# Peptides against a protein of PDB entry 5IXI, part 118

Target 1, 141 residues: chain A of PDB entry 5IXI
Amino acid sequence: TPLLDASSLEYLFAQGQYDLVKCLAPIRDPKTEQDGHDIENECLGMAVLAISHYAMMKKMQLPELPKDISYKRYIPETLNKSIRQRNLLTRMRINNVFKDFLKEFNNKTICDSSVSTHDLKVKYLATLETLTKHYGAEIFE

## One batch from the design tools (peptide; made by RFdiffusion4, then SolubleMPNN)

Design b2_p27_2_s1 (from b2_p27_2, 11 letters changed)
Fold by OpenDDE base, seed 5:
Structure b2_p27_2_s1 (fold): chain B 141 residues (1-141), chain A 27 residues (1-27)
Amino acid sequence: as target 1 above (141 residues)
Amino acid sequence: STEEVVEKIDNFFKEWGEKYRELLLEE
């Protein structure tokens, strides 16, 4: 595992978010229906990480974030379009699950004094590598 | 350590993945 300095990690994290959302680092193709669900869950997780990182950097509590916070700006645009095509009930369920996901993550992880923004960046980039087709191979090999 | 934190987050994501699948299968 190569050692990344703080500045490099910060840059890679920021660029990685952009690449994921803009599909410059496209997500891998699902092998099964369950795999597809797992990919979507990972994308939602990436949104949770991004939002949580932002909150930590700003020293904000989760309730201080906008009440209409959503995954939409933090997941691949292709997935966002896919979700928009699903029926209203499904979209509502996804929204609710994400809010619970974010809340529970904050309670169980962010509130842990051992968790840092550094850890979130590492997790984000590591997941980005496995979630996308060819991203980050040079960094984590 | 960072590795331990990442593992904890991985497990959390896995747990929520199961919930997410269950939600979608109820359709």
Scores: peptide ipSAE 0.615, ipTM 0.922, DockQ to the pose 0.642
Fold by OpenDDE base, seed 2:
Structure b2_p27_2_s1 (fold): chain B 141 residues (1-141), chain A 27 residues (1-27)
Amino acid sequence: as target 1 above (141 residues)
Amino acid sequence: STEEVVEKIDNFFKEWGEKYRELLLEE
């Protein structure tokens, strides 16, 4: 509800990415196994948003991005470590799933002329608030 | 509107989440 100007939104988006990856804004504890999977999916989604935002800002199409682009630098380091400890097959599948995730997101959402970088920032920050334990609480303290 | 776009993305994430869960459970 609070109105943010463009510069403030840009700042919060950039800082939010850093806070998520560096676990300065730690992700919430899963309530169930399914909730844990949902949290991981949301983290991968955050990576998709971040990469898509970058691509849009650079006027790049998905095929123009580096072929080895991955979620690894865009998700919480704790989750990245967890994934790296899983067996080879699982890791390969997660990598492939993410590529498909990014591709499908691009095809179904980013290619829509109604989607802007502003929208992606709002979505990112909104998800960050629900995904992490205490993000945004300081605003009202 | 931004709200509509966010909702669209939310729905997409939800749909993909189910696929992701199924993939993990198959292992």
Scores: peptide ipSAE 0.613, ipTM 0.922, DockQ to the pose 0.665
Fold by OpenDDE base, seed 4:
Structure b2_p27_2_s1 (fold): chain B 141 residues (1-141), chain A 27 residues (1-27)
Amino acid sequence: as target 1 above (141 residues)
Amino acid sequence: STEEVVEKIDNFFKEWGEKYRELLLEE
């Protein structure tokens, strides 16, 4: 497959984020309950990638980000609504696990000088293809 | 390389997926 230039990748990354959150690229249907949990985890991962990419672009470290940073703006709206319908304890747990997820991702990956915003965009788009029903197979296939 | 970084991230996501499942099963 042809390599994408920087401008094309930037465009696709931005559009992909919008499509995921606005459900223009709807997430795939779960095959099992476990698969459903995996899908949700991948969505949270997408939020981690998006936030981390933003931080890197602004040359910010995680401690410089707001302490109340949340996944809510970076996951599919349908999933966000689903989570809001869960009980308080579950929502608290999800919030906590996401914060830990983001923190550990920063410690293990973002702090590595070998990781670039380019890498995050590629990972984001690649996951978007597998996470959604019919998104952009032509990009990497 | 980008491929190596992506693979590292994939593995990290997989590990956290297991933690997330465990969290939800406790509900």
Scores: peptide ipSAE 0.615, ipTM 0.923, DockQ to the pose 0.636
Fold by OpenDDE base, seed 1:
Structure b2_p27_2_s1 (fold): chain B 141 residues (1-141), chain A 27 residues (1-27)
Amino acid sequence: as target 1 above (141 residues)
Amino acid sequence: STEEVVEKIDNFFKEWGEKYRELLLEE
């Protein structure tokens, strides 16, 4: 794995978020319905990472985040559109699950002083590589 | 280390993946 300095990592993390959301780095095709669910879960996880990173950078606690915080602006636009077309109950469940996802991540991970914004960026980029078709292979080869 | 933290996060994502699948299958 190539060594990335701090400035390069910041750039790649920012660009990776943009590429994921805008589908410039398209997510991989699901092989099965279960695989599709796994992909969606990974996307929600990416949203959790992005939000948590933001909160840490701004030194904000979870209760200080907007009450209407959502995954919507942090996942691929294609997935967001797909979710919006699902029935109301499903959408409500997804929203609630995401809130719990973020809360539990904060409780189990973010509150640990050993977890840094650096770690979150590395995890984000590593997941982005496996989640998308061809993104950033040179970063981890 | 960063590697250890990433592994912990990986496991957390895997755990929540099961919950997410259960949610969608109950529909």
Scores: peptide ipSAE 0.614, ipTM 0.922, DockQ to the pose 0.629

Design b2_p27_2_s2 (from b2_p27_2, 15 letters changed)
Fold by OpenDDE base, seed 2:
Structure b2_p27_2_s2 (fold): chain B 141 residues (1-141), chain A 27 residues (1-27)
Amino acid sequence: as target 1 above (141 residues)
Amino acid sequence: SMEEVVQQIDNFFKDWGKKNEELLKQE
């Protein structure tokens, strides 16, 4: 991976989050139904990264996060709209699975202090490049 | 190293994806 200074990485990470959520960097088209599920899971993973990064920056533990913490503000708006159109049980499942994902990620990765905010930014941007159709940064080859 | 940490995160996401797929099959 290229060596980016802290300020550049911070800017790219912030811009990447905005581009993903606002669909300025649209997610790739699914080739199959399974691929669609994979894309959705990757987007939820991006939300986990973003939320975890936020928590770390604010020096907050998961229990200190709002009870209604959700993926909604951290995934593409198009995907959020799609999820909202699904039935209540499905939406409840997605919410529960996401919360479990977030908790497990933080317990096994963040709480071990082995992962830094820098690492989260790198992973986020790397995933963004492969997840989206034509993300112009091409930071990682 | 940074690469090792990134790989660990990637592995975690893959494992979660597998678990989530099983839940989707139950619907």
Scores: peptide ipSAE 0.203, ipTM 0.742, DockQ to the pose 0.633
Fold by OpenDDE base, seed 4:
Structure b2_p27_2_s2 (fold): chain B 141 residues (1-141), chain A 27 residues (1-27)
Amino acid sequence: as target 1 above (141 residues)
Amino acid sequence: SMEEVVQQIDNFFKDWGKKNEELLKQE
């Protein structure tokens, strides 16, 4: 079980988000088509974690979230470009599924308070280590 | 415990992934 103080987690979480989005910590190469889908879903999940963390830190309820909230700024830029190249229907479906995911997740984090910001940071960093090719933090090994 | 919470999140993400894939199959 990793043991990090609050200050360290906050720093690593912030840096991890930056590294993921800017592709400084590039996502791993897909081994199969299904693996590629899993990677994309995992990235979208990372966006949910980041957004939910933001909402919790700002003490915002789900209805208070911006209407134009999107995964675009919370996923790797390379993936964002890839999604933008897909047809409109696919992009709409991705967006809808993401919004549903975000809504459902926020109900559990903000409404139910079953998950703390600390938990979100831990999950984010743990996922980052497995999602990327060689993330240097190796926090949870 | 923290481990339990992480597991809950993992399960949640897994379920979401299944729903997403099912939706994308309709394309």
Scores: peptide ipSAE 0.200, ipTM 0.741, DockQ to the pose 0.627
Fold by OpenDDE base, seed 3:
Structure b2_p27_2_s2 (fold): chain B 141 residues (1-141), chain A 27 residues (1-27)
Amino acid sequence: as target 1 above (141 residues)
Amino acid sequence: SMEEVVQQIDNFFKDWGKKNEELLKQE
């Protein structure tokens, strides 16, 4: 992974979030059904990274976040629309799994200060490169 | 190092994915 200065990381991270959510950087096509599940899980992971970064920047603990915190604003709009079309039980499962994911991530990586906002930006951008079709190849190649 | 932190997060995501797959088997 190439070394990026702080200002470049801030810009790329902000732009990357916008591009992912607005589908300007579309997610890659699934090769198999299992690959489709992996892509959705990666998108939910991206939401965890973005929310955790937000919380850290605001110096907020996870319980201080709004109770209605959701992945909806942090995943591709196309995926969000797809999830909304699924049955209620499936949507409830996804919500619960996501909340557990966020909680576990926070407890294992954020609360003990093992991960910084810098680390989250790098991980977000690195994942964005592999998750999307043609995004950011010049940054990490 | 930065690479070690990235690997730590990758491992966490992989573990989460495995747990989620086990949950899907019950559906």
Scores: peptide ipSAE 0.197, ipTM 0.737, DockQ to the pose 0.543
Fold by OpenDDE base, seed 1:
Structure b2_p27_2_s2 (fold): chain B 141 residues (1-141), chain A 27 residues (1-27)
Amino acid sequence: as target 1 above (141 residues)
Amino acid sequence: SMEEVVQQIDNFFKDWGKKNEELLKQE
């Protein structure tokens, strides 16, 4: 695969986010219940990457982010609808787990390392290829 | 290197997944 320049990577990252959320690149079918949980966790991870990228671009620390920042706008719409249909306690748990994930990721990976926005784009696109059915970008060999 | 950074992020995701699985079992 050809080496992507910064402009191409930026475009693919933006398009990838859109495709994931709008289900144009549908997530793979779960083989088991546990696999379904794994897929959901990966989607939440994608949200963490996207939000962290946003925060870095805006030069905002996690506590400075708006309180309305959540996974809801960064995961597949189908999954978001599914989560909204679950009971209140489950939804609260998911919110708390996500917040902890986001916080821990930013503290241990963003703040304590040299991870850049470029790195986040690469990870996002690489994960997107394995998470979705036939995205087939194969940007990385 | 880029590969090393991506691997670090991947390892973090795996660790988080294991932690989250344990939380689910405790509920």
Scores: peptide ipSAE 0.200, ipTM 0.739, DockQ to the pose 0.572

Design b2_p27_2_s3 (from b2_p27_2, 14 letters changed)
Fold by OpenDDE base, seed 1:
Structure b2_p27_2_s3 (fold): chain B 141 residues (1-141), chain A 27 residues (1-27)
Amino acid sequence: as target 1 above (141 residues)
Amino acid sequence: STEEVIKKIEEFFKKWGEKYREELLKE
């Protein structure tokens, strides 16, 4: 598989986000309860990557991000619906965990100049291939 | 390198995965 140029990578990253959220690339079925939690965590991680990429592209720090930016727009719609059906306490915990997740990622990783938007796109697409049932772009082969 | 950065990101996600599980198990 040929190496992706910058434009192709940008396109695939954008399309991958859309496919994940719209469940066009459905997430894999959990093998166990623990695996289910791992899948959800990976989805939250994908949201962190997407938001961080957005912030970097806009040259904004985390405190400068709009308050309406949350995981809800960046995770599979099926998972979002599932979360909304859980009790209030659970939803609050998930929200808090994600906020801490995003904050810590920003402080420990994004603030480091060694991380680029290119790196985030590569990680996002690589995770997408393993997280979903059928998605395989052969990006790095 | 990109590979090194990705490895660091993966380690971070693994750590936070444990935290996520712990929060869900409180119920």
Scores: peptide ipSAE 0.447, ipTM 0.878, DockQ to the pose 0.641; fails the geometry check
Fold by OpenDDE base, seed 5:
Structure b2_p27_2_s3 (fold): chain B 141 residues (1-141), chain A 27 residues (1-27)
Amino acid sequence: as target 1 above (141 residues)
Amino acid sequence: STEEVIKKIEEFFKKWGEKYREELLKE
């Protein structure tokens, strides 16, 4: 396992976010409908990680984040377009689930002081590798 | 350790994934 210094990890984390959202690192194709839901959940999780990392870096609490915070800027553009095509009720459910997800995760990270920004970056990049088709092979292998 | 933290995060994501699927399956 290669050793990444702090600067390298920060760079890879930032670049990874850009690559995921802009679909330069495209997400893998779903094998089933349930697999599709799992992929979407992972993407939402990536959004939670990115937002939580930002909040931790800025020493911000959830109430200090924008009230209209959304997954839209933190998930693949293709997935965002797909969600926009779904009916209103489904979109509302997704929004509610994400808000609850973000809230509960931040409660966990606040309560568990062992979780660091370093941990979030590592988890983000590791998930990016499994979520996308070809990303990260040179980093984790 | 980072590995232990990641495992906890993964368990959390799995739990919320189940909730996500349940919400989308509702009529």
Scores: peptide ipSAE 0.447, ipTM 0.876, DockQ to the pose 0.656
Fold by OpenDDE base, seed 2:
Structure b2_p27_2_s3 (fold): chain B 141 residues (1-141), chain A 27 residues (1-27)
Amino acid sequence: as target 1 above (141 residues)
Amino acid sequence: STEEVIKKIEEFFKKWGEKYREELLKE
């Protein structure tokens, strides 16, 4: 695994977020229905990482984030479209699960000062490798 | 270390994956 300096890591993290959301790095095809749910969960996790990183960089706490904060801008657009096609109750459940996910992640992981922005970038990029079809082959070999 | 932190994050994501599936399977 090549050593990434801070500048390279910052660049790759920013580009990776863009590529994931814009589906330039498309997520892998689900093998089963269960696998599909796992992929969606990983995407929500990516949103949590991205939002948490943003909050840390801005030195903001969760209560200071916009009240309408959502996963929508931080997940693949294809997945976002899929979720929008589901019924209202399902969408509400997904929203609630995500809010709880973000809150608990912040309380249990970020607030103890054990996680740095560097750690979040590394985890984000590592997940992109496994979540998308072809991303990371050149970086993590 | 970064490795230890990543492991903890992965464990957290795994637990929430189960909760997510449970919510989606509700009628």
Scores: peptide ipSAE 0.446, ipTM 0.877, DockQ to the pose 0.667
Fold by OpenDDE base, seed 3:
Structure b2_p27_2_s3 (fold): chain B 141 residues (1-141), chain A 27 residues (1-27)
Amino acid sequence: as target 1 above (141 residues)
Amino acid sequence: STEEVIKKIEEFFKKWGEKYREELLKE
């Protein structure tokens, strides 16, 4: 992925986001309960990357984003449905963890300009290859 | 480099993964 030209990277990043959310590139099956939590955390991380990329492209900081920004539109629809079925306390905890995750990522990585939009796209696509069942093979078809 | 940045991001995600698990186990 680091060897892809800029135009290809832009296209793959956009398509990858769509494929992940719409479950066209389904996430891998968990091997254990802990693995399931790791998969969910990676999905939340993908949301952080996508939102941060959007903010950087619009030249805005996180406080300038809508206050109701959440992971819901940036994770697989199947996972979103699963989270909605959990009890209120669990959903609140997930939401709080995500907000803290996004805030800390912005403060320690984005605000100090240590990460570029290019880096975010590369990381996003690299994670898709390991997080999903068949995405890596589709890129090289 | 991009490789170095990705490594830092991965370490950050790993740390938060532990926090995420701990929060969910409180129920």
Scores: peptide ipSAE 0.447, ipTM 0.877, DockQ to the pose 0.639

Design b2_p27_2_s4 (from b2_p27_2, 17 letters changed)
Fold by OpenDDE base, seed 3:
Structure b2_p27_2_s4 (fold): chain B 141 residues (1-141), chain A 27 residues (1-27)
Amino acid sequence: as target 1 above (141 residues)
Amino acid sequence: STEEVVQKIDDFFKDWAKKHAELLAKE
């Protein structure tokens, strides 16, 4: 795996977020029903990483983030559309669990002074490589 | 190190996924 300098990492992180959301880097096909659930959960994890990175860059604590913060702008648009088609109770459950996910991640990980925005970018890009079909092939293969 | 932090995040995500394996299942 090639090493990335800071400027390259910053560029790829920004582009990777755009590619994931706009489905220019489409998520991989599920092998089973459970694999499909795992893929969608990974997408929610990507939203947690993106939001946490944003908060750190702005020097904001979670309570300072907009009260309506959600995963919707940080996951693939196709998945967002799929979730919107599910019933109200399911959508409420997803929203609540995501908020808990974000809070727990902050308390157990982000509050650790050893975690940096650099670390989050690396994790984000590493997940893109496994979550999507062909991401990084031109760079990492 | 970055590798150690990434592993910590991976472990957290793994535990979360285990707890919510059917989070997005339709009713």
Scores: peptide ipSAE 0.529, ipTM 0.867, DockQ to the pose 0.614
Fold by OpenDDE base, seed 4:
Structure b2_p27_2_s4 (fold): chain B 141 residues (1-141), chain A 27 residues (1-27)
Amino acid sequence: as target 1 above (141 residues)
Amino acid sequence: STEEVVQKIDDFFKDWAKKHAELLAKE
């Protein structure tokens, strides 16, 4: 079990984001309807992590992020297409809920000055392992 | 530690998902 240095972790994180969005690492099949909802929630969580990581790297706070920031660029393309097929009310709710998710995550997790970009990358990759069908990564400090 | 932070994030995501499960459900 090799240790991952900072550069290797950065590479894996970038590649993982690309693989998730482009569905090169496809998300796992839902076992039930509720499992499907859980998968979608995890995908939205991945978007929150990716956006938060981006903001931290750019040394931006939440109010400095674009007001039209969206999950659309940070979730699997298949899920994005699925969401686009849902009715207007549902899409509006998803957008609003995601904005609240990002805000609450920032206020209650990122703003406590205890979370680093390293932590976000580890969490992202760890979730990617359980969220996708065949993706695996061993991260050691 | 990183492990503690990751666990904190996990707990937050779990609680959030539970709270907003109905809002994210298909209508």
Scores: peptide ipSAE 0.529, ipTM 0.864, DockQ to the pose 0.665; fails the geometry check
Fold by OpenDDE base, seed 5:
Structure b2_p27_2_s4 (fold): chain B 141 residues (1-141), chain A 27 residues (1-27)
Amino acid sequence: as target 1 above (141 residues)
Amino acid sequence: STEEVVQKIDDFFKDWAKKHAELLAKE
């Protein structure tokens, strides 16, 4: 684990979010159908981390967050387009699953543990490194 | 430590993934 100062971590976290959503850091290709599901789950997890970080920085609780906050803004655009092409029932299920994911994460991890925004950034960047094809150079240079 | 917290988050994500897979299998 590289030693990063606060400024560097802030920069990398912000850039990483942008790169993931805009597919500048493209997600890796799935090796199996299950691997594809795992990748999608990881992307949803990245959205949970980003939203939780935002909430913590703004000192807001989940009910106080705008209703327009969804995974759609925090996952790769390619995945978002893929989800939009799926049937209505599947999309509804994904929405419900994500809401539960976000709620459970905050209840069991954020509220019940000494989790800081620093920890979320580290986790986000670590996952980004394994989730995408070529990300990591900025951290190890 | 940060490493311990990250590990806890990893464990949570893994557990969630398993639960999600089980939920989909019930359909």
Scores: peptide ipSAE 0.525, ipTM 0.855, DockQ to the pose 0.565
Fold by OpenDDE base, seed 1:
Structure b2_p27_2_s4 (fold): chain B 141 residues (1-141), chain A 27 residues (1-27)
Amino acid sequence: as target 1 above (141 residues)
Amino acid sequence: STEEVVQKIDDFFKDWAKKHAELLAKE
């Protein structure tokens, strides 16, 4: 397998985000109800990675991000539709927990100064491979 | 290294998943 240079990795990361959101790379089928919850939580994790990458690229702090930057634009559209069908209290809980997730991730990992946008892209693509049914990506450093 | 950073992120996600396993469960 060929080594991915910076430009190739950037391309694959952008394409991977698009494929996940548009369900062109569909998420794997849950084996149990708990597995379904795990899959959805992984999708929220993907949103955290994508938003963090965006913030780092724009050199913005989390509080400086536009309010429309939420998980809704960074998760599979099918999951987004599912969440919108849930009751108000559940949706509020999801929003609050996601905010905490993003904040905690930023404080414990991004602010460590050891994490780069390159690292986030690698993690994103690696997770995409396990989260989706047939998506295959091999990343080399 | 990138591998070490990815592992750190993996560990964080695993811990988060344990705390919020029922996050998306309907009430």
Scores: peptide ipSAE 0.530, ipTM 0.867, DockQ to the pose 0.647

Design b2_p27_3_s2 (from b2_p27_3, 16 letters changed)
Fold by OpenDDE base, seed 4:
Structure b2_p27_3_s2 (fold): chain B 141 residues (1-141), chain A 27 residues (1-27)
Amino acid sequence: as target 1 above (141 residues)
Amino acid sequence: MDEEYIEYMEKNKKELLEKLKKEFDEL
């Protein structure tokens, strides 16, 4: 596996986020309904990574983040549309679950393991490869 | 990142995702 310099990693991370959200790097097709749920969870995990990276770059704690910062801007648009079609109560529950996920991730993973922004970018890109159909296979082989 | 650190990160992420999965299934 080739090592990426800081500039290349920054570019690929930014482009990867864009490609995921805009569905230019489409997520893999679910094999079953349960697999579909796994894919959605992975997408939400990607949002956690992206938001955590954002918070670290801005030197902000989670409670300090703008209220409009949520998974909605960091998941594939197709998935976002699907979630938005659910009723209000369900969407509220999803929001609460995600907030708890984000909080726990930052407390247990970011804080306890001293994760850096570099680590988050690497993890994001590595996960992106497994989550999407044909993205960046040569980068982490 | 060393291997132990990577495994720790993956373990935490996996556990959190499993928790989220369970909660999503209960919606």
Scores: peptide ipSAE 0.040, ipTM 0.612, DockQ to the pose 0.101; fails the geometry check
Fold by OpenDDE base, seed 1:
Structure b2_p27_3_s2 (fold): chain B 141 residues (1-141), chain A 27 residues (1-27)
Amino acid sequence: as target 1 above (141 residues)
Amino acid sequence: MDEEYIEYMEKNKKELLEKLKKEFDEL
């Protein structure tokens, strides 16, 4: 586990979210079609982590979250644009899969493992390093 | 192409969740 203080983690977590969404830390290039799907799923996973962190910080349950809280605000803009180019049925199915993903993560992982906001930030940053091109080389040395 | 992607997401959702759970247990 990294030896970062709370203030440092808050800063890096916020900056990491911004860099991922704004593509300042671009996601890695897929090596295969399956790898491409894995990358997109990892991005959706990042959204699950970010939204779960938001909910925990606000002491809100998932049904209490605003309706506009979705993966769209927590994934790379390039991926979001790609998803928007797909047909309506596909986009609806993506939304449903994501909602189920988010619910199951909170019920089976956060509650069962007693995951804290600290753990979510650490996992987010660690995943960000593996998902993006040469990001965070000095974060978890 | 879109259908294949959705099927892949739905099929692997459980595996991804289990992976995340294990990773948090190891933190």
Scores: peptide ipSAE 0.187, ipTM 0.751, DockQ to the pose 0.744
Fold by OpenDDE base, seed 2:
Structure b2_p27_3_s2 (fold): chain B 141 residues (1-141), chain A 27 residues (1-27)
Amino acid sequence: as target 1 above (141 residues)
Amino acid sequence: MDEEYIEYMEKNKKELLEKLKKEFDEL
């Protein structure tokens, strides 16, 4: 992992989340339809990381989180708009898959691997570098 | 299109989770 002090990591993580959601760090262009699906999956993964981090920071269990917490606040706005254009059933299924993903990640990864908030930030930023077009070069060079 | 996406998401979920777990274990 890159050598970053805690304060720098916290700043970069917060800024990275903002940049991803606001599309200031745009996600890479898909090369194929399947690649597009992979990108969306990565974005949902980023949401899982972000929400898990939020829960840990708030010392809350997943069931204690507000019911309106979803991937929508943690993925690129462009992707969110795209998903909202899909039919209701599809959106419901996406929500279910995401919730299961989040739950399983918490149980099988956070708990089993003793993942810390530090680890989540590192993973988030590392993924952000690969997911976006130009972000992260200054961090991981 | 949407169905194909959902099927992919559901099938790939386990693989993604295992991948993430492995990556965090290596940190």
Scores: peptide ipSAE 0.201, ipTM 0.764, DockQ to the pose 0.760; fails the geometry check
Fold by OpenDDE base, seed 3:
Structure b2_p27_3_s2 (fold): chain B 141 residues (1-141), chain A 27 residues (1-27)
Amino acid sequence: as target 1 above (141 residues)
Amino acid sequence: MDEEYIEYMEKNKKELLEKLKKEFDEL
């Protein structure tokens, strides 16, 4: 976006990731059970963006990433704790769905659409504004 | 609840990916 210089965007992206994970920018309250599921999926989407950005910056392909790189480090700590309380089968299925999501995003969006690290930062911050309670409005003014 | 949630995630995965791809294509 032409609204932010590269240095400012880099700073805001890093700070936004920290604020989301540490719940300093808390996610919005669900209005229904279905809305709660949508919020969790949006958080997983944020993890996909963050990990894809990391991989691109390190010039690594997804299979080359360390095995400890997962959604767990890139979602709100409260959500991570909630997922850990679910049964083993559910957690395994969540992990599989996420891995497939990450892989398909890389193949069909990153590669095919020539998405840059700049685009990922912009999309991340834009989504963060809609996902959280109080974080929004000022970044892209 | 857990099964319903997982089924929802798996069913909507394709739709979510397509939506995300479309959003990036329009950036």
Scores: peptide ipSAE 0.188, ipTM 0.756, DockQ to the pose 0.714

